# Ledger of designs, part 327: peptides against a protein of PDB entry 7PB4

Target 1, 105 residues: chain A of PDB entry 7PB4
Amino acid sequence: KMLNIKEYKEKLLSTLGEFLEDHFPLPDRSVKKKKKNIQESSVNLITLHEMLEILINRLFDVPHDPYVKISDSFWPPYVELLLRNGIALRHPEDPTRIRLEAFHQ
Target 2, 218 residues: chain B of PDB entry 7PB4
Amino acid sequence: DALQMAVGYFEKGPIKASQNKDKTLEKHLKTVENVAWKNGLASEEIDILLNIALSGKFGNAVNTRILKCMIPATVISEDSVVKAVSWLCVGKCSGSTKVLFYRWLVAMFDFIDRKEQINLLYGFFFASLQDDALCPYVCHLLYLLTKKENVKPFRVRKLLDLQAKMGMQPHLQALLSLYKFFAPALISVSLPVRKKIYFKNSENLWKTALLAVKQRNR

## One batch from the design tools (peptide; made by RFdiffusion4, then SolubleMPNN)

Design b2_p27_7_s1 (from b2_p27_7, 16 letters changed)
Fold by OpenDDE base, seed 5:
Structure b2_p27_7_s1 (fold): chain B 105 residues (1-105), chain C 218 residues (1-218), chain A 27 residues (1-27)
Amino acid sequence: as target 1 above (105 residues)
Amino acid sequence: as target 2 above (218 residues)
Amino acid sequence: GEKEQMLRLMVEELVILTYELKKLEEE
């Protein structure tokens, strides 16, 4: 039973990864380096897959405080996507924190 | 090969320079249609063309014709189906194309090489039950996919609510009967014991093609 | 949108599976 569930989860993760790559890709980094000395803090945006992984892990690793702080690596449209579709919830008192919806409850 | 040229045309898109774009398109469509109905298509060809048909790259008429000729020579890759389902979500295909896809998926179900990843999409298919045009075909698909682990209380409630709204449809009854088989405690309602599960098979667009595929693979 | 709904369903399933696995590991 456990093995079957693990295999199923792995397959689902793989399918999700492909789906996200196809339909929710990060914006192309092809913003031409115009010369302005803006210390482009090269904030490496994470994929939606990586974001979801962080949120899922936090939900189960720290169930009493399942909230993740929104970092600069979180692409704002992804955050809005998750919130708008009821996949994630914003912390009631701290708008900089989000949690995954507890679908198992 | 004429088929390779046709597939390549659909994959790469129309080259700007052809004054007779429509004639070229029709030629390639006819090539694909002829090969598909005569011999079936290879899994790789289905992968490419199925993706194109659902991506919204071409108009609805073209997409419909491509989808109608997605007849396998041997097998359909599960990955092709998963990718196709992902395109249904993007909303670039017409409602008629969605209906045709579900009809195709049910008709070709036995020719799909694996079902493990398709089974992961169970929730997506179940959500499509709310579309009245899709509902009969989605019920049939779910009947083929449903395992005990898929039968959850909230899905039972949704099916019963749908039955209350739409009436006791044969396709809903078939799915509910399967749900009752897997989880009798979740369905208190007495379902009429129909000895024959009836999905409207009457309009299988691919009946003759499927017979030919089975004969070639024998 | 339909793609967003599919995303939600996939995430929901992942959460459920993760919970089931965790429960089995704690037993």
Scores: peptide ipSAE 0.628, ipTM 0.484, DockQ to the pose 0.571
Fold by OpenDDE base, seed 3:
Structure b2_p27_7_s1 (fold): chain B 105 residues (1-105), chain C 218 residues (1-218), chain A 27 residues (1-27)
Amino acid sequence: as target 1 above (105 residues)
Amino acid sequence: as target 2 above (218 residues)
Amino acid sequence: GEKEQMLRLMVEELVILTYELKKLEEE
């Protein structure tokens, strides 16, 4: 039973990864808006897949505080996507923290 | 070969320089159609062309023709189906293309190499039951996919609500009967015992082709 | 949109599966 669920989860993760790559890719870095101001904020954006992995892990690893702090690596449109679709929730007192919806409860 | 050139045309898109874009498109489309109906297509060719048909790269007429000739030589990759479903989500295809896709999926179901990834999409297919145009075909698909693990109380409620709205449709009845088989405690309602499960014949478009495929793979 | 709905469903399933696995690991 456990093995079957594990395999199923892995397959789902793979399918999700492919789906996200196809439909929710990161914006191409190539929009060099030549605006002169030097702050090349070298912020490495993470994929939506990586973001979801972080959120899922936090949900189960720290169930009493399942919130993740939004870092600069979180692409704002992804955060908004998750919130708007009820996949994630903002912390009631701290808008910089989000949690995954506890779909299992 | 002519097929590779045709597939490559659809994949890469029309090279801007061809004066007669429509004639070239028609030529390649006919090539694909002829090969598909005669011999079937390789899994790789179906992967490419199915994706194109649902991506919205071409017009509805072209997409429809491509989708109608998605006839396997041997097998269809489940990955191709998963990718195709992902395109349905983007909304670049017409409603008629969606219906045709579900009909195709049901008709070609036995030729899909694996079902594991498709089973993961169960929830997505189930959510599509609310579309009146898709509902008959989605019910048929779900009938093919449903495992005991998929039969949840909330899905039972949704099916019963749908039945209340649409009436006792044969396709809904078939799916509910299957649900009752897997989880009799979840369905207290007496379902009429129909001896024959009846779905709309989704295979009608491909009946001759499917017979030919089955004959070649024997 | 449909893609967002699909995403939600996939994540929902993934959460459920993760919970089931964790529950089995704790027994």
Scores: peptide ipSAE 0.626, ipTM 0.478, DockQ to the pose 0.566
Fold by OpenDDE base, seed 2:
Structure b2_p27_7_s1 (fold): chain B 105 residues (1-105), chain C 218 residues (1-218), chain A 27 residues (1-27)
Amino acid sequence: as target 1 above (105 residues)
Amino acid sequence: as target 2 above (218 residues)
Amino acid sequence: GEKEQMLRLMVEELVILTYELKKLEEE
């Protein structure tokens, strides 16, 4: 039973990964807008898949404080996407922290 | 090959400069239709054309015709089906195209090479039960996909609520009976003992084509 | 949109599966 659920979870993660790549890809870095002064914030943006993994892991690893701090690696449109669709919630006192919705409750 | 040219046309899209765009499109559609109904399509051709039919690249009439001729020569790749379902989520296809896709998926279910990834989409299919137009076909699909691990209390509640709303539909009864088989403790309601499980429109658009495919693969 | 709905459904299932796995591991 446990093995079957694990295999199912792994396959779902794979399917989710493919879905996210197709429908929610990161913007191509190629829009070098030549505007001079924007410091090349060399911040490597993480994929939406990686973001969701972080949020899910935090939800279960630290259930009493399931919030993740929004880093510069979090693409703002992804954060807004998750919040707008009720997938994630902002911390009531700290807008820089978000949690995954506890769908298992 | 005429088929390769037709598939390539749909994949690359119409070249802007052709004055006879509609005639060219019709020619390529007829080529695909003729080959599909006569011989079936290769898994690679189905992969390409199925994605095109659901991507919204072409109009609804074209997409419908492409989808109607998604007849395999041998097998359909599970990956093609997963990709197709992902396109259903984009909202670029019409409601009629969605219905046709689910009918196609049920009709072609035995020709899909693997079911493991499709089973992961169980929750998505289950959510589509709320659409009255899709519900009969989704019930049939879920009847084919449902395993013991999929039968959860919250899904039972949703099915019972749907039955309360829509009445005791044969397709819904079939699915509930399967749920009761896997998890009798979750369904206290007495279900009528039906000798035959039947789904609406058991006669699919592909009945003759499917017989031909089975004969070629024997 | 439909994409966002699919995303929500996939995440919901993933959370439920993760919970079920953890529950079984603790038993």
Scores: peptide ipSAE 0.629, ipTM 0.485, DockQ to the pose 0.548; fails the geometry check
Fold by OpenDDE base, seed 1:
Structure b2_p27_7_s1 (fold): chain B 105 residues (1-105), chain C 218 residues (1-218), chain A 27 residues (1-27)
Amino acid sequence: as target 1 above (105 residues)
Amino acid sequence: as target 2 above (218 residues)
Amino acid sequence: GEKEQMLRLMVEELVILTYELKKLEEE
């Protein structure tokens, strides 16, 4: 039973990864550097898949404080996407922290 | 191989420089159609062509013809189906293409190698019941996919609400009967005892081809 | 939209599966 669930989870993760790549890709960095002053914020944006992985891990690793601090690596449209669709919740007192919805509960 | 050239054409797209783009497209489409109906397509060919048909890369007429010839030689990969469903979400395909896809999915259901990933999309398919054009085919698909764990009180309520709006449709009745089988306590309403479950014959488009596939795989 | 709904469903299922696995591992 456990093996079957693990295999199923792995398949789901793979499917989710492909789905996210197809429908929610990171913006192409190809916006031509025309205007000089945009500080190359060298901030490597993480994929939505990586963001979800962080949120899921935090939900189960620290169930009493399942909130993740929003870093500069979090693409703002992804944060908004998760919040708007009820996948994530913002911390009531700290807008810089989000948690995954506890769907198992 | 003529088929490989045809699949490659659809994958790479039309080379801009060809004056006879439409003739070339028709030639390759006929090649795919001919092989699909005679021998079926390999799982890899279906993966590529199914994705193309739903991506909006080509016009609705071409996409419809591609979908109609998505006949397997042996099996269809569940990954191909999941990718196809993901394209339905992008909204680049026509309503008619969506209907055809669900008809195809029901008709080819037994040829899909695995169902685990497709079962995860149960909620997505269930949400599509609200589309009047899709509802008959989605009910049939859900009838094939539904397990005891999928039968939830909120889904029962949604089905009953849908029945109240659309009337007692044979396809809804079939799905509700299955729900009652798995969870009799959730459905207090007496369902008419129908001796026969009637779904729209989605297989009619592929009936001859499906018989041929079943004969080849025996 | 449909894509956002699918995303939610996939994440929901992933959370449920993760919980079930953890529960089985603790057992």
Scores: peptide ipSAE 0.629, ipTM 0.465, DockQ to the pose 0.541

Design b2_p27_7_s2 (from b2_p27_7, 16 letters changed)
Fold by OpenDDE base, seed 2:
Structure b2_p27_7_s2 (fold): chain B 105 residues (1-105), chain C 218 residues (1-218), chain A 27 residues (1-27)
Amino acid sequence: as target 1 above (105 residues)
Amino acid sequence: as target 2 above (218 residues)
Amino acid sequence: SEKEMTLRLMVEELVILTAKLQELEKE
């Protein structure tokens, strides 16, 4: 039973990864070349897959404080996407923290 | 044989840019349809063709025809169903294909070899209740899958909210009644005791084929 | 959008599966 669930979870994670790459890719760095003055903050943006992994892990590792601090590596459109779809919730007192929705509760 | 050639065509795709691509496709599709309705398909053939029908490799018309002829000779592999559900997540299939798949899944439910992995997909199916087109068929599927362990407070709330939105639908009432049976403390609302549970007849498309399968496996 | 709905469904399923695994590991 446990093995089957684990295998299925791994398959679903793989499918999600492919889905996110196809439909929610990171913006190509190439577009911002023209306007010189925006400091290329060399911040490595994480994929939506990585963001979701962080949020899921936090939800289960620290269930009493399941909030993740939004870092500069979090692409703002991804944060907005998760919030507007009810996948994530913003902390009521700290707008810099978000949690995954506890779909299992 | 003709069936192996047809399955191989769908699996590998059309080899050459032949001017007669559409005629070749139609020939192979008719071969699959003919064998499926007369004799049923082997579990391996269903595994291949079901995956193709949901992958978006072909157009919606072709996928629909393939899915309609997913009739087993004996059994359907649970793994094939799990793979199929994974394709539903990718969103390459049409809404009509999704509806047809759930109808197929309900109709063929007894022919699936095992249910352990399908039961793990309970949450995915439950989440699909929000789709108005899928809701009747998903309720029927959930009615077949639901165990006591699946009846959670949050799912009860979601079903009651859905009932408030859509009204007292027979398929929702059937599922809620089952939930109340497993967890009476979670459902305070009095449900009318219906002696007969009525789902939309999803089996109508395969009624003749299902009778034939049951006769061959006796 | 259909894509966003699909994303929600996948994440919901992952959360539920993760919870189930965690419960089984405690057992």
Scores: peptide ipSAE 0.633, ipTM 0.463, DockQ to the pose 0.433
Fold by OpenDDE base, seed 4:
Structure b2_p27_7_s2 (fold): chain B 105 residues (1-105), chain C 218 residues (1-218), chain A 27 residues (1-27)
Amino acid sequence: as target 1 above (105 residues)
Amino acid sequence: as target 2 above (218 residues)
Amino acid sequence: SEKEMTLRLMVEELVILTAKLQELEKE
């Protein structure tokens, strides 16, 4: 039973990864906006997959405080995507913190 | 057929940048409205137009008018509703359109051919409870959809939290009472025994049309 | 979008599966 669930989870993770790559890719940084001093804060944006992984891990690793602080690596459209779809919830008192919805509970 | 031309216009969009875009749009809207209120729309027409109303292809005023005339002749396809809900996820529709959609969904609930796929969207609808404008209608929808398998501890907590925030709203109490019925162990709070469940009258916009539909289908 | 709905469903299932695995690992 455990093996089958694990295998299914792995398959789902793989499928999710492919799905995210196909449908929710990061914006191509290659749009050569010309020279003005936009401090290229070289903040490496994480993928939606990585963001979800962080949120899932936090949910299970720290169930009493399942909130993740939104970093500069979090692409705002992804945060909005998760929130508007009820996948994530914003902390009621701290708008910089989000949690994954506890679907298992 | 004038209706087919109107539906085709909304589906394909305006072909030419003609100066009379607004007049043509209004003509087609009126055609759809007239047929919908008089006879209802076929499931296929609702499928097309409902999708358009929520896609953000047209302005809010147009979308609102289309959505208001999503009156079935007989049935609404569940697939149409699922597609419509998918558009709510995209967020291209206004808050008022979302409210109207949930009102429509509740009002037309009995005319939807199947509920299996809609029930799979339970979690999405439940997430919309946090929207104060949607909450009364979502509670009503959830009251119609809720099965025992949907009643989970996290949802109970969310409802109790909402009740703590918003007070003892009749629509929340109705849903909580249903939850307590399915899972009494999850709800330790004493709920007042209400003999009558009161939801906001979502049907008011379509009351006359729904009566007409019911009469035609008898 | 249908895509966003699909995403939600996939994440929901993933969370449920993760919880089940965690429970089974504690046994």
Scores: peptide ipSAE 0.635, ipTM 0.444, DockQ to the pose 0.588
Fold by OpenDDE base, seed 3:
Structure b2_p27_7_s2 (fold): chain B 105 residues (1-105), chain C 218 residues (1-218), chain A 27 residues (1-27)
Amino acid sequence: as target 1 above (105 residues)
Amino acid sequence: as target 2 above (218 residues)
Amino acid sequence: SEKEMTLRLMVEELVILTAKLQELEKE
């Protein structure tokens, strides 16, 4: 039973990765070059896959405080995407913190 | 401002003295339509106009046109949606207006500022599944709103009964799959693993407008 | 959107599977 669940989880992760690459890619770095505004914040944006991984890991690793602080690496449209779809929730007192919805609870 | 005059006309109604009521109405409708599609409407303007569209103050044709141009510049107030739903309860709007409203609500869901009060209306939306014309759109809305706490045995029974009546519709299957996810013990039926959730409303009347709004808010 | 709904379902399933695995690993 455990082996079958692991295999299925791995397959789902792979499918999710492909799905995110196809439908929710990061904006091409090339388009941001033209607006001269100087703050090329050198902060590499993380993929939606990486963002979800962070949120899932936090949910299971620290279930009593499952909130992740929104960093500059979090692309704002992804944060909004997760929130509006009920995948993530904003902390009630700290708008800079989000958690994954505890779907298993 | 031409838009303010148009909104004021719909809010206050026609000033008694204008002989050409129909021409004035059409002028103000066109003003609202033009601004909504070009720039979107402010939350306050949507609040006023959405209520008017659902109140039965004007004819169905006018209400339909108003509702079709409820395109936000930035956000829609949750309070506006709650008020709109209250008008649905009063039943003064046509069936076609109700369908259009649910389509609008699904289309604009991401632009609604808060969801807390809308989530409290879950039971009302769920009851609307019994309307065959509304069912596809309500399933989509419920898919967006459903939390574990909403998945109750009585609702599962109602969904299964609806499935027995209507057959395995893609929108109903999507909602049932979500219910099974939250409460697997309540749904013994094997649901086909659909790789794609298909809601018929992929052809959103507002697709172009929504793209424009997203581009302006970037 | 259909895509966003699919995303939600996939994440939900992933969370459930992860929880099941953790429960089985503690036994």
Scores: peptide ipSAE 0.628, ipTM 0.441, DockQ to the pose 0.334
Fold by OpenDDE base, seed 5:
Structure b2_p27_7_s2 (fold): chain B 105 residues (1-105), chain C 218 residues (1-218), chain A 27 residues (1-27)
Amino acid sequence: as target 1 above (105 residues)
Amino acid sequence: as target 2 above (218 residues)
Amino acid sequence: SEKEMTLRLMVEELVILTAKLQELEKE
């Protein structure tokens, strides 16, 4: 039973990764070349896959405080995407913190 | 026929730079409205037009009018509903369009051919409960969709939190009552025994049209 | 979007599977 669930989870993770790459890619850095004055925000944006991984891990590793602080590496459209779809929730008192929805609870 | 031409116009968009784009649009919209209210629309026509109404291809006024005439002749495909819900996620629809869609979905619920895929969207609908404008209609939809498997502790907590914030709303109470029926151990709160479940706006915008559809399909 | 719906469903399933695995690992 455990082996089958692990295999299925791995398959789902792989499928999710491919899905995210195809449908929710980060904005290409290349388009920013022409307008000089946009400060190259030197901040490396993380993928939506990485963001979800962080949120899932936090949910299970620290179930009593499952909130993740929104860093500059979090692309704002991804945060909005997760919130509007009910995948993530904003902390009621701290708008800089989000959690994954506890779908298992 | 005139309906096919109208549907084709909405699907493909205006081919020619017609000087009178607005008159052409109004003509086709009236054609769809007239057929929908008289005879209903085929499932294929609803599939096309519902998708268009939620895609943001046209202005809010046009989208609203299209949604109001999404009246089936016989059935609505669940695939059409799934596609429509997908457009709600893109966020190009106005708040009023979203409200109208949920009202439509509740009104047309019995005419949807299958519910299996719609049931998979349960969590998405549940997430929309936080929108004060959508909440009454989403509660009604969830009341129709809820199975025992959907009643989870986290959803119970969310509903109780909403009730604490919004007060004892009849639509929330109806949904909580259903949750208590499926999972009494998850809801320790005493709910008033209501003999009648009341959802706001029992007066469906489509009441007359739905009666006509039911009469034609008998 | 259909894409966003699919994303939500996949994440929901992933969370449920992760929870099941954690329960089985504690046993």
Scores: peptide ipSAE 0.636, ipTM 0.443, DockQ to the pose 0.604; fails the geometry check

